# Ledger of designs, part 83: peptides against a protein of PDB entry 3S8F

Target 1, 157 residues: chain A of PDB entry 3S8F
Amino acid sequence: VLTLFVAVPSLMTAFTVAASLEFAGRLRGGRGLFGWIRALPWDNPAFVAPVLGLLGFIPGGAGGIVNASFTLDYVVHNTAWVPGHFHLQVASLVTLTAMGSLYWLLPNLTGKPISDAQRRLGLAVVWLWFLGMMIMAVGLHWAGLLNVPRRAYIAQV
Target 2, 166 residues: chain B of PDB entry 3S8F
Amino acid sequence: DEHKAHKAILAYEKGWLAFSLAMLFVFIALIAYTLATHTAGVIPAGKLERVDPTTVRQEGPWADPAQAVVQTGPNQYTVYVLAFAFGYQPNPIEVPQGAEIVFKITSPDVIHGFHVEGTNINVEVLPGEVSTVRYTFKRPGEYRIICNQYCGLGHQNMFGTIVVKE

## One batch from the design tools (peptide; made by RFdiffusion4, then SolubleMPNN)

Design b2_p13_6_s3 (from b2_p13_6, 6 letters changed)
Fold by OpenDDE base, seed 1:
Structure b2_p13_6_s3 (fold): chain B 157 residues (1-157), chain C 166 residues (1-166), chain A 13 residues (1-13)
Amino acid sequence: as target 1 above (157 residues)
Amino acid sequence: as target 2 above (166 residues)
Amino acid sequence: FLEKLREELEEIF
């Protein structure tokens, strides 16, 4: 039980970020308990990408708690569960944040705004990336729970 | 105005903290549930045992594969397994069905994995350390040992077999 | 360096 208290700072950080998003959404005219979500700039890939990364990071973080547990690690260690975890953390959050950063950086660096076509394409890319990552992550975690080994091309199950 | 704003902000923050705490309890509950329902999958940590990886092939219980399986009691055996690049010794490992087997696994070279299919045996094998796993095979047959830790160019081909005899 | 990078990127995008 005490091991899980390590997660408290991370959770606080996560919810602070969420609070910032809520604040931004409400400033943009969002109303109600969840209406602020719709008010966020979902038409901007520079925004959507890192937010999707954050969403993927949530279950990844939960998995991190499991992985950090002394006893539960015996269940998941060196199984497909572990790649499932860090694909959420790295290939989702970090990668999508990098993608989003580019959508912010390039227009500012070049002084040229992105075209509407580029914007739409960017949105498609980040959403497809997110979807693919979620499918992969769920599959890997599931396989891990079925005791599929990591770093092996074969499994009995 | 400042007082009202302050109270509103505090209430907002308290809400998020409450949510954070709730999620923490969810995670704790999940862990508790997992431990309660999957106790057989949890392998207790043994005492740290060390060995010299440079001499383990020459001296000691891992040196002779023919002497790797040692009966330590009635229906109880200790098996000294060497994981190396790129295989296991002895191979196959022959043990009786229903016997309590204590695997003592070490490596003379690099880190390897010891994952036995169809079982909950899954440990890393470190040079200089002895991994201890206790298991009882209820079903006769062949169980494949898989290296699930990258150990070099031949990693993907590193397999062993445990043969459980009736 | 940044100016050079900007120029190169302007050619691509």
Scores: peptide ipSAE 0.000, ipTM 0.778, DockQ to the pose 0.012
Fold by OpenDDE base, seed 2:
Structure b2_p13_6_s3 (fold): chain B 157 residues (1-157), chain C 166 residues (1-166), chain A 13 residues (1-13)
Amino acid sequence: as target 1 above (157 residues)
Amino acid sequence: as target 2 above (166 residues)
Amino acid sequence: FLEKLREELEEIF
């Protein structure tokens, strides 16, 4: 009940953030239905990281609704599906947001801008992290649907 | 400029709200479709049944593992299972192929899991409560029971076996 | 405290 209740304001927040991104992209010269996306600062890891986190949060949020549904939870409860959900929510959104925050915070605290090499490395890190999380999440959700148990080191599948 | 910005923001918000509503219906439809096509084999939750975990080992249907399997009809059985630290009783559980089996599972100590591999049986077992699961084994053989809820230092080694006989 | 932290971070980065 609580999960389903908080899903509504969470969706509202998500779409508000998306609207803000669209607005920002259009202010930066983006045009058309998708041109605003390209206009966003994809060369900045402080931007890319939390955005990738948001993308990972979409399937994770959908999974939250699944986990809160009685009939569907019967299928996924205490299977590898649940860790898959956690890794999407925590290891993608929260972690990537933290990474992005650091890329903003450290230069401001030190008063020194990051070098181009550091910027490129940062971009590589956050993209590779996101890719790894997506691979793991798909794998865990798939394994969960195949009835691989959570908190067990062996399975028949 | 502020007014223009406000109108622009509202336009984008309205668009995204419309998109959100559309997606909501899509998701509802997908869930409905999934439920309609894959609800076969769903085991409904049984009625709430309480037991005293402090006496469940001494008296009642869980007390004697030799009497754990009870025939309730021509092709119907009730199996009284204890999940404990760290195993299951009886072990093995022997049932006939094709019979309707009602598992009555409880715990004398802590919370455990009861996950039968190769089946859709997957329930948590709470001290003081009885978990009820109904299942029919169509294939003979051995089915492993796994504890999928952390229950202590021996959790990883907590296994049982269901033997389905022809 | 923030100034001290900044100084320490400047030594590292």
Scores: peptide ipSAE 0.006, ipTM 0.750, DockQ to the pose 0.013
Fold by OpenDDE base, seed 3:
Structure b2_p13_6_s3 (fold): chain B 157 residues (1-157), chain C 166 residues (1-166), chain A 13 residues (1-13)
Amino acid sequence: as target 1 above (157 residues)
Amino acid sequence: as target 2 above (166 residues)
Amino acid sequence: FLEKLREELEEIF
């Protein structure tokens, strides 16, 4: 039980970010319990990318607690579950945050704003990446629960 | 205006922090519930046991594959398995249907995996450590052993077989 | 919810 307190700093960080998003959404005119979400700048790939990363990180973080639990880890260890977890944490949050950072950084470094076409393309890339990662991650987690081994080219199922 | 903004931010932060703590307890509760109401696929194992990987092939219960399967009681067996680069011994492992099997698995070289298809047997095998897994095969047939821990160039071809006889 | 969770876990394990 004590080892699970390792999750507390991560949760504090995540929900501090969430608080910042809520505040930003409310400043942009969002009202109510969920109205602030709609008010966020979903037309900006530099915003959408890391937010989608955060969404993928939520189940990944929950999976981290599972992986850190001795009895539950016994079930999932060295199965396809583990790569599924990694793809949510690294290939989703970290990668999407990096992508989003580039969408902000490159225009600032060059001094040239991105065109509308580039913006739309960026949104498409980010959403497609997220969708692909979610499909793969769900598949890997499911396969892991079905006892598909990690680091093997064959499986019973 | 700045003071009002800071108060608002603080209120939101407190709310989200409370939510985060609540979720932490939910996760702990779910784990506790699973442990209380479900086995979660856990296989009984023995205590931590050590062995010298440099001599395990020459002396002791793992040295002779022909003596690897030891009957320890009525319908009870201990099987001493070596996972090595790149295979398992004995291979095949022959055990009777319905018998309680205690696998004692170790490695003379590097870390390997011991994943038995069709079962919940899945353990890492460390040189110098003995992995203990207890299992009863209810169905006769062949069960493939897969190495699910990278162990070198021949890792992908490292397989074994457990033959369960009627 | 707990009963549903139990049923799902029993299907997997």
Scores: peptide ipSAE 0.006, ipTM 0.779, DockQ to the pose 0.020
Fold by OpenDDE base, seed 5:
Structure b2_p13_6_s3 (fold): chain B 157 residues (1-157), chain C 166 residues (1-166), chain A 13 residues (1-13)
Amino acid sequence: as target 1 above (157 residues)
Amino acid sequence: as target 2 above (166 residues)
Amino acid sequence: FLEKLREELEEIF
């Protein structure tokens, strides 16, 4: 019940952030229904990281609703599904946001901009992290649906 | 200038609100899909039953593993199972094929898991609480019980066996 | 403290 209650303001926040991104993209010259997305600063790891985190958070949030459902939780509880959910929420959103914040904070704090090489490396790190987390998360969710137990090193499947 | 900017933002927010509503329906649909495809074997939760974990080993239906399997009908049994650090009692649990088995599971010490491989039996076992699960084994053989709730240093080695006899 | 931290970070990065 608490999770479902918290889900409402969280969703509102998420879509508000999305609206802000659209506005920013349009200010940067983006046009049309989707053109604003391309206009966003995808060359900046400080931007890309938290955005990818948000993207990963979407299925994670949906999963949270599943986990909070009494009926659905009977299927997924204490299976690999749960770690899959955690990796989307913590290892994706929180971690990527932290990574992105550092890409912004450190240059601004020190007054030294990151080099182009550092920028490119940062982009690579963030994208690879996201990709890896998505693969892992999908795998864990799938395993959970196949009744692979949580907190066990062995499973029938 | 600021006013114009605010109006523009509001317009985009309205669009995203519409999108958000649409996505809510998508999420509901996904939940419905999950229910339809994965809940066929869900065992409903039973009524809350309490027991004293400090005496459960000494008295009552869990006290003697030799008396743990009780025939309650021609093709119906109740099995009183203890999950403890670090194992299950009785072990093995012997039941006949095709019989309706009612597992009454509790713990004398800490929280454990009771996950039976090859089945949809997957419950947490709390001291002071009796977990009730109903299941009918259609296939004979051995079914491994796995503890899927961390219960201490020996957690990873905490296994049991259900032997289903023809 | 923040000023000191900034100074130290400038030396490291």
Scores: peptide ipSAE 0.006, ipTM 0.755, DockQ to the pose 0.013

Design b2_p13_6_s4 (from b2_p13_6, 5 letters changed)
Fold by OpenDDE base, seed 1:
Structure b2_p13_6_s4 (fold): chain B 157 residues (1-157), chain C 166 residues (1-166), chain A 13 residues (1-13)
Amino acid sequence: as target 1 above (157 residues)
Amino acid sequence: as target 2 above (166 residues)
Amino acid sequence: FLLELRKELEKIF
């Protein structure tokens, strides 16, 4: 049980970021308990990408706690659960953050703003990426719970 | 104005910290619940046992596949299994239905996996260490052993079979 | 390097 306290710093970091988003949304005119979410700049792929990554990181983090548990790891270790976790952490958060960073970096580096078409395309790409990752992650976690082995092309169930 | 703003921000941060802590407790509670209700699914870790991977094929209980299955008591067996590139020995592993089987698994070469379909047996096999798993097969038949740890070019073809006899 | 990179990127975008 005490081993799980290692998750505290990670959770603190995660929710600090969330708090920052809430603050930003409220500064942009968001009202109410959840109205601040709508006030965030969802029209900017440089913002949307890393935020979607963060959203994927939440269940991934929860899974990380499971994976770090000595006893529960016996259930999920070397099953499809593990790559499901990885894809949420790396292929979602890290990759989407990298994608988002490029949407910020390229305009600043070149001195040219992205076109509206590029912006819309970027949003589409980021959302599609996120959707695909969520589908895959859910599938992998589900398969893992069904005892589908990792690094194998064959499974009984 | 700055003081009021600061207090408001701190309140929000405290709220999120509280939420973080609450989530931690939820996860702990979930783990505790799982352990309390699903103890059969948890395999306790055994004592660390070590072997010399360079000699394990030559001498000792893993050296002869024909002697790998050892009866240790009434309806109780120990099976000495080698996971190697790229297979298992003995193969097949033949054990009686309803018997308590203690698998002692090691590797002479690289890290392998030992995943038995239809069971909760799923362990990594490290050279120099012995993985110990206890299981009782309730149903007769064939159970496939799958290597779920990358071990080289032939990894995808590394399978074994446990035959449970009536 | 960064200046060169900028120039190349300006050609693409």
Scores: peptide ipSAE 0.022, ipTM 0.786, DockQ to the pose 0.013
Fold by OpenDDE base, seed 5:
Order: C-alpha cells, then structure tokens, then sequence
Structure b2_p13_6_s4 (fold): chain B 157 residues (1-157), chain C 166 residues (1-166), chain A 13 residues (1-13)
C-alpha cells in the first residue's frame, strides 16, 4: 500500500523532470519530437550521470510496483529479482545521482573547473557504470524469474 | 517573457502527461504479462496460525521428528517442519510421490526461509507463526531445502532435504 | 590531494 502510494508522486516528479529536460533541450536549439534530446549536454558527466540514473529508475520503479503487488510478489519474493530491483534503484539512480552531483559540486566549491581529461574520464566512468549495472540488473531479474533464491550461493535452474 | 515561458512549459507538460498515461498502460500490460507467464502454480497464503516458539520444541506436533509426518488421508500427509539455527527438522523429510503434502512450518528461534529447489515452495518462517504450504511432488528424488532469509552466522550452510519415494 | 590528483590525471588522459 505504501509503495503504491508513493508511486504517484514519484511518477509526477519523473515526468516533470522529463518536461524540464525537453524544455532545456529546446532552449539549446533542439527541434522536433526528439531533437531536444540530442541538444542536451551529453558532454557533461554532471548531467549524464543523473539522467542515466533516471533511465535505470524507470524499470526499477515498475519492478517496485510488481514487488508491492500481493499476487505478483509470490513469484519474485526472496529471489534474485529483489536485489535486481535494488541495484536499479540504489546502485543506479542514487549512485549515479551522487556521482553526477560530485561532478557539479566539486568544481563549484573549489572555483576550479574540471579538466577536459577529467570530463572525459567522468563520462567513461558513468557510462560504464550504467552499462554494467543494466547487465547485472537484467541478469538478476531474469535469475529471479527462474526461481534463483536470494541470499543463497547455490540454485537449481 | 515570463508569461511566454510559462506557456511553453505548460505545452511540454501536457505532452508528457499524455506520455505518462501511455506509460501507465504499458506498465499495466507488463504486469499482466508477468501474471500470465509466471504465476502458474502459485501457492496461496494460508490462514494465519500462531504457536508459542518457546514451547514448540517441547510439546505439540513439532516436538518429535519421528512423528512429524502424519498421514491425514489415503494420499494426503501433513508434515510438521521446524526451521531453526541452523537446519531443518525432520531431516530428511520423507514423503511419497504423488501425495498431497501439507507443510506446516514454524521456527523456535529466528526468522528463516523455506525454499525447496525444483518447486515453487518458497516461504518465510517466522517464530510464533505457522506457514502452511501445499504441494504434490510428481517426481521422486531428493529436493534440497534452502534458507533464503538471513538467520545468522550459519545461514549459508542451512540446508535440508526432502526425499520423495516412489 | 584532489588538486594533485587532478594534475596527475591530466598527465595520463
């Protein structure tokens, strides 16, 4: 019940952020239905990180609804599905947002911009993190559906 | 300028609202798909039954492992299982093939898991509560019971066995 | 330390 309750404001927030991104992209010269996406500052790890986190949060949020479903939870509860959900929410959204925040915060606190090398490295780190997290999350969800137990080092699948 | 900006933002918000509605339908469809493909054989939750975890080892149907398997009908058995730190009782659990088995599982100490490999039996076991699950083993052999709820230092080694006899 | 780290990273990348 609580999960479903908080899902409503979360969805509202998500789509509001998306609207803001569209507006920002259009201000940066993006046109058309999708052109605004390309116009966003994808060269800035402080931007890319939280956006990738948000992207990972979408399936994670959907999974949260599944986990909160009384009937569907019978299938996924205490299986690898659950840590898969956690990794999308915490290790993806929260972690990437934290990473992105640092890329903005530290330069502003010190008054010194990051070097181009640091920027490129940051982009690499964020994208690699996201990719790895998605692979792991998909694997965990899949394993969970195959009845791989949570908190066990062995399984019959 | 501010007014124009607000109007523009509103237009984008309307678009995303439409998108959000579409996504809701997608999510519903995904849930429906999951239900249709992965819920076969789901064991419904039983009625809530309580026991005293402090006395469950001393008296009652869980007290004697030798009496844990009770035939309740020609092809029906009730098995009283204890999950404890760190194992299961009785162990092994011996049941006949093709019989309806009603597992009544409880714990004398802490929360444990009861996950039977090769089956859809997967329940948490709480001290003071009796978990009831019904299952019919169609294939003879050994089925491993795994604790999938952290229960202490020996959690990872907490296993049991169900032996299904022809 | 962070400034030194920055300097070193700039040498590598």
Amino acid sequence: as target 1 above (157 residues)
Amino acid sequence: as target 2 above (166 residues)
Amino acid sequence: FLLELRKELEKIF
Scores: peptide ipSAE 0.017, ipTM 0.759, DockQ to the pose 0.014
Fold by OpenDDE base, seed 4:
Structure b2_p13_6_s4 (fold): chain B 157 residues (1-157), chain C 166 residues (1-166), chain A 13 residues (1-13)
Amino acid sequence: as target 1 above (157 residues)
Amino acid sequence: as target 2 above (166 residues)
Amino acid sequence: FLLELRKELEKIF
């Protein structure tokens, strides 16, 4: 049974989103192989937050393949690796998507646009959140590979 | 033009789909690398063995901690371990160096973890199921057992010890 | 080697 072939439609979906971003960037004047990335609205926290979530989801998704692997799960299960994984998925992707959604939704619902100061603060928040999550996630995955147990305050390493 | 946009999107999607397939192979390669470098001595899943958690303390091989370590051969032992709220039985577990040890681990109450520091022994312990792990301790000394599955208010203090004798 | 590789892959997938 090839259960990990479920990763195929998941990857297809993920990279379809990437294709949409590329198209949007090119519509905004971006050219070349990577120029479309710079053309995306990086000054809008409603855009930046979910995109950073997606970026965090990349290593998380790779970890998902590991965690779903019968053989490799015996190595990583109930180690610090696991919380490293779901902090990327829940505390990064889901949380940042929620943050981004609020940055769009609240101005829309209230009819009051966010100020420039609020916009800048929002950008700072989502970038700092992303950075912190990446540092923590890398540390947790590394610790997990060193066999640091999950849900324990003490370890041999 | 919507039609033109759709055609453009399809072209990009084809490229990214190809990339996604390539990444799938990259991930497989990374898994293979991980297996080669980090998963030496992988413990495969064993046969499903069941036990009655309501009677495991009263009858059977787990009932008496003094008889928990059973010699099954000249250099082979079976150790019947209970993980319970909040500790392990027997504690300490005493085994000889260099012997092949088969741990038979179960729980009379809730789900626990059995993580042995300094080893690759790391299993969940479910009431009603027997976890089987085979390991040979090459170095004498004390090995700490850590519960890595939340099991209640005393979870954080749930430790055991394996003593490997020369 | 290929047979062993297949066996390992079958465990993963």
Scores: peptide ipSAE 0.000, ipTM 0.770, DockQ to the pose 0.018
Fold by OpenDDE base, seed 3:
Structure b2_p13_6_s4 (fold): chain B 157 residues (1-157), chain C 166 residues (1-166), chain A 13 residues (1-13)
Amino acid sequence: as target 1 above (157 residues)
Amino acid sequence: as target 2 above (166 residues)
Amino acid sequence: FLLELRKELEKIF
């Protein structure tokens, strides 16, 4: 139970970010309970990438609580569950944030905006990355629950 | 107005903070439920037991693979297993069906894994420490032991076998 | 360094 309180600061931070997104969406004309989401700049890969990372981070964070739990960790430790977890955390949030950062940084450094084609390609990349990551993560978590070992090329199941 | 914007942000933060706390309670409840309903399959951790990895191959219960399986009771056995680069000993491990088996696993060299397919036996094996796992094989047959902790160039080929006899 | 980097990036982007 005490371990779960480790998640409190992270949750506070995460939902503060969500609050910022809501505020931004509402400033952009979004109204209602969910209208602010649609108002966010989904046409910008620099925005979409880290947001998708955040979405992947949600189940990853929940899994982190599991992994940190004494009894539950025994079930998942050194199984495919663990790679599933860190791919959500690192290969999703961190990687997508890095991608998003580049989409902002490079145009900013050069003083030249990206072309529309580059923008569209960027959107495709981050969405496909997210999709692939989610598929892989679900598969790994599932395999982990089936006791598929980590760092092994074979499994009984 | 920067002040108004700041105030608005704080209002949203308060709302989302409340939501976050609510979710925390949900997670706690779910974990509690899981623990309450799924504790039967959890192997409790044993007490810390130490061994000298430099001598474990030469003396003590791990020294002779032929004597690794020790009957401790009518239907109870202790099996002293070494996980080493790159294999397990004894190999195969032969135990009777239905007997309570206590595995005492250690390593003379580096950290290894001891993952028995078809079971919930899955522990890391540290040099200098003894991992203790209790298990009863209900079904006869062969159970593969897999090293799930990287231990060197031969890690991928590090397997063992438990043979459960009727 | 950043200026030089910018110049190089401008060749690509």
Scores: peptide ipSAE 0.017, ipTM 0.780, DockQ to the pose 0.013

